# Peptides against a protein of PDB entry 3QIS, part 294

Target 1, 334 residues: chain A of PDB entry 3QIS
Amino acid sequence: PSLELSRREFVFENVKFRQLQKEKFQISNNGQVPCHFSFIPKLNDSQYCKPWLRAEPFEGYLEPNETVDISLDVYVSKDSVTILNSGEDKIEDILVLHLDRGKDYFLTISGNYLPSCFGTSLEALCRMKRPIREVPVTKLIDLEEDSFLEKEKSLLQMVPLDEGASERPLQVPKEIWLLVDHLFKYACHQEDLFQTPGMQEELQQIIDCLDTSIPETIPGSNHSVAEALLIFLEALPEPVICYELYQRCLDSAYDPRICRQVISQLPRCHRNVFRYLMAFLRELLKFSEYNSVNANMIATLFTSLLLRPPPNLMARQTPSDRQRAIQFLLGFLL

## One batch from the design tools (peptide; made by RFdiffusion4, then SolubleMPNN)

Design b2_p26_8_s2 (from b2_p26_8, 10 letters changed)
Fold by OpenDDE base, seed 2:
Formats: structure tokens, sequence, C-alpha cells
Structure b2_p26_8_s2 (fold): chain B 334 residues (1-334), chain A 26 residues (1-26)
């Protein structure tokens, strides 16, 4: 058996968070026998491709002289965005198209990723006074390393390092401020806020706007801006409430005094973001007659974003744990 | 609650200044 491939090299330029790119190629059975094709893992890999790549179809049968179009789809989700932002992973892969009882055909995937404020740590973003696309990649790496070290020092209650030599970090990421301040100004009377989905095109414009500028106004509807805030919080490599405090939040959920003490132990940026979001959400709840937003809806929605179980406990989360997590957040909304 | 309203005001003032500085550089 043999195949003819119309193309073997694929370049995905300017790959962005949540932006699907597609490249197509044709395979043709130029042999005299039916062929089964499949994409197979390389010898050391569990998957035939990286998490941001897929082939469709990934397997199939070809009769003699039959042709099929294969789509190579590149999509950076929340699960791949952080490792691409850091440069730990890159838009590079090799696919092995296997022909049963035949040859292997190698496909080269290459390209470039454009960093996003989505999937970047709160600590790193608090050090970014410019849009992420204006920050040199070398400085992004340094900011991630420094962010990790500051988080550890804050959690350990180590003596505040002499703040004297480093540029003072922002109290919250400018991207969170842009989203929240827009919603505060324009969306408090918006009917069905956080209940109506945004437009996908507007979401992409909002992401690109936050990655490339400090705008006077965010583009799109209030619903799209609200959904962009949810996507931002979901894409954080570490949730606003750090994984280390997750269990303590659940244990304190019925004691408002202990809940406030647990929040006081968050790293400064995480604590400020939490308090800022709670202040905004309490303000939004004053307009419940106009926006149809209530404390139970908001607590249920934001608990899954702000208070995520650690990855090792995610499979073990009980309905009781979820109810405690909601109760913890309700103590800051009421 | 009052401490969080003050934080909200301080964040706005800091960020409005940052945004204005950024726009003057372009």
Amino acid sequence: as target 1 above (334 residues)
Amino acid sequence: MEEDEELFRQIREEMEKLAEEYRKEK
C-alpha cells in the first residue's frame, strides 16, 4: 500500500488563545489495494499529537484511487495556554501518519504563538504595566519565576523583602481592572448579566484588545465583557483562591470570621483581586431589580472559578464540598 | 465592607493614572 500526500509541512502563524486555525491536506491511495490510515503516537508519546493540535479524521479507510481531506486543527484552550505563554511548549509537532502494512509518513507542524494575559499568573500580571504583547519574551520568563518566588514568600509569612529596589507591582492586574471597571460603569443595570452568553467574535476582540492595549473602552456587549471576565478567571494557572487554602475555605465556610482570616493569608495580588471582585459583585447585587442577578446565582457561578479544588482532589469533590465552597463565597456577597 | 470600597477607589485611581501614562507614550 502507498499514499500520496498533497502537503507534509504546515505552518500556523500567529496562533492565539481560543482562536481556531485550520490547515487542510489531501491523502490519496495511489496503490492497488485498500488502505487503512491512522495517526499514531511517536515511540515515547502517549498521544499522536500535542493537546493544542488535532487531526480530523484521525483514522480511516481508502479504496484504490480514493482521496480524503484531513483537517489539522490548532486550538489553544485554557489547558494549553499557560505552557505556551511561558514558552515551555511551542507550536511545533511531528505527526506520524501510519499506513497499515505500509510506510509511515511524517508531517511537520510549526508556527508561532502570541502570548496572552489569559492563562498568565496574577503575580506576573501585577508586574506588567504594559500589554503582554509589548513585554519581551525573555522578561515574561523572568516575571513568571519572580511571581512563583513572591507567592511562596507570601504564603510562608516570610519577612517582607525590602520593597526598595523592584518596581512596585500593581494592586491587581490591569486586565481585571479593565473588565471590572467597564462592567461597574456600564453593566450594573444590564438585564441577565452573567446569564446571557457573549458573542464569540466579540470575545476574540476583547481578548486581543486586552493583550495589545490599555483601551479607554472595551469593545463588545456587556454580556461579552462579562463572559470575558469568566474566561479570564477560568484560564488562570492558579485560581484567585490559591490551591493551598482550598481545604481551609471549606472547613471555615460556616464561620464568617475564620473565612476572612483565610482570605487574609492569600498572596497580596490574589487577596486584592478577591476583595476587588467581591466589592464589584456586592455592588451588582444592589441592582438586582434591574439585572436579575441574585447572591445564590453569583455564588454558584463564581465559586467554580475562584475556589477550584487542587488537581489531585478534583476527582474526589463531593456535593458537600461544593455546597461548602458556595457557602464560603456567600459570606462575602451578603 | 468599607475597607473593600476604599480598595476599589484606590485601584481605580492607580489604574486611571497608568492608562493615562500609557496613552501619552503613544
Scores: peptide ipSAE 0.629, ipTM 0.956, DockQ to the pose 0.820
Fold by OpenDDE base, seed 4:
Structure b2_p26_8_s2 (fold): chain B 334 residues (1-334), chain A 26 residues (1-26)
Amino acid sequence: as target 1 above (334 residues)
Amino acid sequence: MEEDEELFRQIREEMEKLAEEYRKEK
């Protein structure tokens, strides 16, 4: 069997978080026999492509003289955004299109990724006084490394080394402030806030706005701004409540004094973000008659974002653990 | 609660200043 491919080289320029890009090509069976095609893993790979790439269809049958369109879809989710922001991964891959009892066809994928504040650590963002797209990629790497070290020192209660000539970190990421301050100003009376989904186009505009500017006003509806905050919190590589404190939060869930002590042990940026979010959410709850938002809804929604189980415990989360996690957060909302 | 209101104020003041500085550079 033999295939003809209309194209073998694909370039995905300016790949962004949550922005789908598609490139298409055709495969044609120029043989006299039916053939099965599939994308196959390279040697030592578990998957036929990187997590941000997919082929559709990834397999199929072609009759003689049949042609099929294949879409190569590039989509950076929360699962790939962090490694692309750090430059640990890149928009480069090689796909192997295998023909059963035939030959392999190689496809070259290339492109560039545009960094996002989404999927960047709180520590790194607290060191970014400019939009992430204005920060050189080399400096992003340095900021992430420094941020990791500062997180560890803070958790270990190591005396802050003399803040060398490094600019003082922000108390919270500017992106969180932009989102929360907008919601605080404009969305406290918004009916069904955090219950109505945002518009995908507005979400993309908000993400691009936060990545490229410090706006006076965030574009889009209050629902889109609210969802952007949820997406931001979901995309954090380390949740607002660090994984190291997860179990202690559950264990303290019914003792408000111990809960406050656990939060006091967070790294400064995480602690500030937590307190800032709780203060905002308590303010939002004062307007429950207007926005239809209640403490149980908010606690349920934000607990999954702020108090995530460590990756090693995700498969073991019990309904009791979830209820304790909700109760922990409720102690800061009521 | 008072500590959180003070934090909220401090964050606003810091960020408004940062935003104003950024706008003056453009």
Scores: peptide ipSAE 0.624, ipTM 0.955, DockQ to the pose 0.735
Fold by OpenDDE base, seed 1:
Structure b2_p26_8_s2 (fold): chain B 334 residues (1-334), chain A 26 residues (1-26)
Amino acid sequence: as target 1 above (334 residues)
Amino acid sequence: MEEDEELFRQIREEMEKLAEEYRKEK
């Protein structure tokens, strides 16, 4: 069996978080026998491609003289955004298109990724006084490393970070302020806020706006701005409530005093973001007659974002654990 | 609650200043 490929080199320019890009090529059976094709893992790889790449179809049959279109889809989700922002991963891969009882065909994938404030740590963003697209990639790496070390010091030592000669971090990321301040100003009376989905085009505009500027006004509907806040919180590499405190939040869920003590142990940035979000959400709840938002809905929605189980426990989350997590947040909304 | 309202105010003042500084540089 043999295949002819219309293209073998693919370039994905300016890849962005949540923006799907597609490149297509054709494969043709130029042989005299039916053939089965599949994308196969390289030696020592578990998958045929990186998590941000997909082939569709990834396998199939071709009759003699049959042609099929294959789509190469590049999509950076929350699962790939952090490693691409840090430059630990890149928009580069090699695909192996295997022909059963035939030869391998190599496809080269290349391109560039544009960093996003989505999927960047709260600590790094608190040190970032400019839009992320204005920050050199080398400095982003340094900011993430320094942020990790400061988080650990804050959690372990309970020592106030000495006001050393480094630029004072922001109390919260400017991106969170932009989203929350917009919602506070314009969305408190918005019917079905956090219940109606945003528009995908508006979400992309909001992401690009936050990555490239400090706008006077965020573009898009209140629903799109609200969903962008949810996406931002979901994409955080470390949730607003650090994984180390997850179990303590569940254990304290019915004691409001202990809940406040647990939150006080968060790193300064995480604690400020948590308190800022809770203050906003309490304000939003004052307008429940207009926005149809209630504390149970908000607690249920934000629990999965703010109080995520550690990766090692995700598969074991019980309905009881989820209810405790909701109850923990309710104690800050009521 | 009062501490969180004060935090909210402080964040706004800090960020409005930051945004104004950024706009003056462009």
Scores: peptide ipSAE 0.628, ipTM 0.956, DockQ to the pose 0.792
Fold by OpenDDE base, seed 3:
Structure b2_p26_8_s2 (fold): chain B 334 residues (1-334), chain A 26 residues (1-26)
Amino acid sequence: as target 1 above (334 residues)
Amino acid sequence: MEEDEELFRQIREEMEKLAEEYRKEK
């Protein structure tokens, strides 16, 4: 069996978080026998492609002289955004199109990724006084490494944060401030806030706005701004409540004094973001008659974002653990 | 609560200044 491919090289320019790009090509059975094709993993890979790439269809049958269109879809989700922001991964892959009883066909995927404040650590963002798209990629790597080291030092309580001549980090990411301050100013009376989905186009505009500017106002509806905050929190590589404190939050969930002590042990940026979000959410709850938002709804929604189980425990989260996590957050909303 | 209101105020003041500085550079 043999295939003819209309194209073998694909370039995805300016790939962005949550923005789908598609490239199409045709495969034709120029042989005289039916053939089965499939995308197969490379020798060291578990998957036929990187997490941000998909082929559709990824397998199929072709009769003699049959042609099929294959879509190569590039989509950076929360699962790929962090590694692309850090430059640990890149918009580069090789797909192996295998023909049963035939040869392999190699497809080259290339392109460039545009970094996002979504999926960037709170620590790194607190060191970014400019939009992430204005920060050199080399400096992003350094900021992430430095942020990791600062987090570790802060958790170990060993060294006073050497108030060395480095520019004082922001108390919270400017992106969190932009989102929260917008919602605080304009969305407290918004009916069904955090209950009504945002518009996908507006979400993309908000992401692009936060990545490229410090706007006076965030574009889009209050619902889209609210959802952008949720997406931001979901995309964080480390949740607002660090994984190291997850179990202690659950264990303290019914003791408000211990809960406050646990939060006090967060890294400064995480602690400030947590307190800032809780202050905002408490303010939002004062307007419950207008926005239909209640503490149980907010606690349920934000708990999954702020107090995520460590990756090794995700599969083991019990209903009791979820209830404790919700109860922990409720102690800051009431 | 008072400490969180003060934090909220401090964040606003620092960020408004940052935003103003950024807009003056463009």
Scores: peptide ipSAE 0.633, ipTM 0.956, DockQ to the pose 0.752

Design b2_p26_8_s3 (from b2_p26_8, 11 letters changed)
Fold by OpenDDE base, seed 2:
Structure b2_p26_8_s3 (fold): chain B 334 residues (1-334), chain A 26 residues (1-26)
Amino acid sequence: as target 1 above (334 residues)
Amino acid sequence: MEEDEELFREIREEMEKLRKEYLEEK
């Protein structure tokens, strides 16, 4: 059996968070026998491709002289955004198209990724006084390393680093402020806020706006701006409430004094973001007659974003743990 | 309420300054 491929080299330029790119090619059975094709893992890989790449179809049968179109889909989700932002992973892969009882065909995937404030740590973003697309990649790496060290020092209750030598970090990421300040100004009276989905085109415009500028106004509807805030919180590599405090939040869920003490132990940026979000959500709840937002809905929605179980405990989360997590957040909304 | 208003004011003042500095550099 043999195949003819219309193309073997694919370049995905300017790959962005949540922006689907597609490249198509044709495979033709130029042999005299039916053939089965499949994408197969390389030696030592568990998957035929990286998490941000997909082939459709990934397998099939071709009769003699039959042709099929294959789509190579590049999509950076929350699961790949952090490792691409840090440069730990890149838009590079090799696909192996296997022909049963035939030869392997190699496809080269290449391209470039454009960093996003989505999937970047709160600590790094508090040090970014410019849009992330204006920050050199070398400086992004340094900011992530410095952010890790600052988080560890804060959790260890080590002496506050001398405020004097490094440029003072922002109290909260500018991207969170831009989203929350917009919602505070324009969305407090918005009916069904956080209940109505945004538009996908508007979400992409909001992401691009936050990655490339410090605007006076966020583009799009209040629903799209609200959903962009949810996507931002979901894409954080470390949730607003650090994984290390997860169990202590559950254990304290019925004692408001202990809950406040647990939050006081968060790293400065995480604590400030938590306080700022809770203040915003309390303000939003004053307008419940206009926006149809209530404390139980908000607590249920934001608990899954702000208070995530550590990856090793995700499979063990009980309904009781989820109820305690909601109760913990309710103590800051009421 | 007063603590939330103070927090919003402090963050807004810092961020409006940052935005102004950024726009003056362009």
Scores: peptide ipSAE 0.624, ipTM 0.954, DockQ to the pose 0.626
Fold by OpenDDE base, seed 5:
Structure b2_p26_8_s3 (fold): chain B 334 residues (1-334), chain A 26 residues (1-26)
Amino acid sequence: as target 1 above (334 residues)
Amino acid sequence: MEEDEELFREIREEMEKLRKEYLEEK
């Protein structure tokens, strides 16, 4: 069996978080026998492609002289955004299109990724006084490394070494402030806030706005701005409540004093973000008659975002653990 | 309420200053 491929090199320019890009090519059976094709893993890989790439169809049959269109879909989700932001991964891959009883065909995937504040650590964002697209990638790496060290020091209750001439970090990320300040000003009376989904086009505009500017106003509906906040919190590499404190939050869920003590042990940026979000959500709850928002809905929604189980425990989360996590947040909303 | 208002004020003052500085550099 043999195939003819219309294209073997694919370039995905300006790949962004949550923005789907598609490139299509044709494969034709130029042989005299039916053939089965499949994308196969390389010798050392478990998957035929990187997590941000997909082929559709990834397998199939072709009759002699049959042609099929294959879509190569590039989509950076929350699962790939952090490693792409850091430059640990890149928009580069090699796909192996295998023919049963035939040869392999190699496809080269290349491109560039545009960093996002989505999927960047709270610590790095607190040190980032400019939009992320204005920050050199080398400086992003340094900011993440410094942020990791500061997190570790904070958790260990190490006395801050002399704050040398390092710029004072922001109390919270400017991106969180922009989202929350907008919602506070314009969305407190918004019916079905956090219940109605945003528009995908508006979400992309909001993401691009936060990545490229410090605006006076965020574009889009209040629903899109609200969903952008949820997406931001979901995309954090480390949740607002650090994984190290997850179990202690569950264990303390019915003791408000212990809950506050656990939160006080968060790294400064995480603690400030938590307090700021809880203050905002308490304010939003004052307008429940207008926005149809209640404490149980908010606690249920934000618990999955703010108090995520560590990756090693995700598969073991019980309904009791989820209820404790909700109860933990309720103690800050009521 | 007072603690939340103070927190909002402090964050806003810092961020409005940051935005101003950023706009003056452009």
Scores: peptide ipSAE 0.628, ipTM 0.955, DockQ to the pose 0.639
Fold by OpenDDE base, seed 3:
Structure b2_p26_8_s3 (fold): chain B 334 residues (1-334), chain A 26 residues (1-26)
Amino acid sequence: as target 1 above (334 residues)
Amino acid sequence: MEEDEELFREIREEMEKLRKEYLEEK
């Protein structure tokens, strides 16, 4: 069996978080026998492609002289955004199109990723006084490394932050402030806030706006701005409540005093973001008559975002753990 | 409430300054 491929090199320029790109090619059975094709993992890979890439179809049969279109879809989700932002991963892959009883065909995927404030750590963003697209990639790496080291130092209660030499980090990421301040100003009376989905086009505009500017106003509807906040929180590599404190939050969920003590142990940036979000959400709840938002809805929604189980515990989250997590957050909303 | 208002004020003042500085550099 043999295949003819219309193209073997694919370039995905300016790949962005949550923006789907597609490239297509054709495969043709130029043989005289039916053939089965499949994308197969490379040596030592578990998957035929990186998490941000998909082939559609990834397998199939071709009759003699049959042709099929294959779509290569590039989509950076929350699961790939962090590693692409850091430059740990790149828009580079090799696909192996295997032909049963035939040969392998190699496809080269290349391109460039445009960093996003979505999927960037709170610590790095607190040091980032410019839009992420204006920050050199080398400096992003340094900011992430420095952020990790400071988080560790903060958790270890060791050296007082030498307030002296480096530019003082922001109290919260500017991106969080932009989203929350917008919602605070314009969305407190918005009916069904956090209940109505945003528009996908507006979400992309909001993301691009936050990545490229420090605007006076965020574009889009209040629903899109609200959803952008949820997406931002979901995309954080480390949740607002650090994984290290997850179990302690659950254990303290019914003691408001202990809950506050647990939050006080968060790294400064995480603690400030948590306090800022809770203050915002409490303010939003004052307008419940107008916005139809209630504490239980908010707690249920934000708990999954703010108080995520560590990756090793995700598969073990019990309904009791979820209820404790909700109860923990309720203690800050009421 | 007072602590929340103070937090909001402090963050806003810092961020509005940052935004101003950013816009003046462009």
Scores: peptide ipSAE 0.631, ipTM 0.955, DockQ to the pose 0.655
Fold by OpenDDE base, seed 1:
Formats: C-alpha cells, sequence, structure tokens
Structure b2_p26_8_s3 (fold): chain B 334 residues (1-334), chain A 26 residues (1-26)
C-alpha cells in the first residue's frame, strides 16, 4: 500500500490557551489495494501526539483512489497550559502516519505559544506587576522557581519572610482582582450568576485582556466574566487551597475554628486569594434574592475549584469526601 | 463585615495604584 499526502508541514502561529486552531490535509490511496492508516507513537512515547494536539480521524480505511481529509487540532487545555507557559513544553511535535504493511509518513508540527496568566501559579502572579505578555519568558521561569522556593519556605518554616530588598509581592494576583472587582461592581444583581455559561468568544476576549493589559473594565457579559473566574481557578497548577492541606480541610470540615487555623497555614498569596474570594462570595450571597445564588450552590461549585484532591487521591474521592469539602467551604460562606 | 470591607479596600488601593503606575509608564 502507498499514500499521497497533500501536506507534511504544519505551523500553528500564536497558539493561545483555550483557542482551538485547525489545519487540514488530505491523504489519498494511490495504490491498487485497500489500506489501513493510523497515527502511531514514536519509539518510547505512549501516545501518537502531545496532549495539546489531536488528529481527526486518527485511523481509518482507504479504498483504492479514495481520499480522506484529516484535521490536525491544536488546543491548549488546563492540562497543557502550565508546561507551555513555563516553556517546559513547546508547540513542536512529529506525527507518524503508519500504513499497515506499508511505510511510515512523518508530519512536522511547529509554531509558537503565547503565555497566559491562566495556568500560572498564584505565587508567580503575585510577583508579576505587568501583564504576562509583557514579561520576558526567562523572567517567567525565574518567577516560577522563586515562587516554588517561597511556597516551600512558607509551608516548612513558620518564620516570617525577611522582607529583603526584593519587590514586595502583590497581596493577590491583579488578574483575580480584575475579575472579582468587576463582578463585585456589576454582577451582584445578575440573575443566574455562575449558573448561566459565558460566551466562548467573550471568554477568549477576557483571557486576552488579562494576558495583555490592566484594564479599567473587563469586556463581555457578567456571565462570561464569572465563567472566566471559574476557568482561572480551574487552570491553576496548584489550587487556592494547596494540595498539602487537602486532607486537613476534610478532617476539619465540621469545626469552623480548625478550618480557620488550616487556612492560616496557607502560603501568603494562597491565603489572601482564599480570603478575598470568600469575602466576595459572602457579599454576592447578600444579593441572593436578585442573583438566585445560594450558599450550597456556591459551595458546591467553588469546592471543586478551590479544594481539589491531590492527583494521587483524585481517583479515590468518595461522596463523603466531596460532602466534607463542601462543608469546609460552607463554613466560610455562612 | 468590617474585616471584609477593610480587605477589599486594601486590595483595591494597592491595585488601583499598580494600574495607575502601569498606565503612566505606557
Amino acid sequence: as target 1 above (334 residues)
Amino acid sequence: MEEDEELFREIREEMEKLRKEYLEEK
């Protein structure tokens, strides 16, 4: 069997978080026999492509003189955004299109990624006084490393950080302030807030706005701004409540005094973000007659974002663990 | 309530200053 490919080189320029890009090519069976094609893993790879790439279809049959269109889809989800922001991964891959009893055909994928505040650590964002697109990539790496070291110091050493001559970190990320301050000003009376989905185009505009500017106002509907906050919290490499405190939150869920003590042990940036979000959500709940938002709905929604199980425990989360996690958060909303 | 209002004020004052400084540098 043999194939003809219309294209073998693909360039994905300006790849962004949650923005789907597609490139298409054709494969044609120029042989005299039916053939089966599939994308196969390279030697030592578990998958045929990186997590941000997909081929559709990834396998199929072609009769003699048949042609099929294949879509190469690039999509940076929450699962790939952090490693792309740090430059640990890049928009580069090689796909192997295999023919059964035939040859391998190599496809080259290249491009560039544009960093996002989505998927960046709270610690790094608290040190980032400019939009992420204005920060040199080298400085982003340094900020993430410094942030990791300070987090570890904060968790291991109850020693007050000596306020050395380094620029004082922000109390919270400016991106969180922009989202929350907008919702506080404009969305407290918004019917079905956090229940109605945002518009996909508006979400992209909000992401781009936060990545490139410090605006006076965020673009889009209150629903899109609310969903952008949820997406931001979901995309954090470490949740607002650090993984190390997850079990202690569950164990303390019915003791409000212990819950507050657990939160006091968070790194400064995580603790400030948690307090700020809880203060916002308590304010939002005062307007429940207008926005149809209640404490149980908010606790259920935000618990999955703020109090995530560690990756090693995620598959073992019981309904009881979920209820304890919700109860923990309810103790800050009531 | 007073603690939440104080927290919002402190964060707002810091961030409004940051935004002003950023816009003056452009």
Scores: peptide ipSAE 0.624, ipTM 0.955, DockQ to the pose 0.625

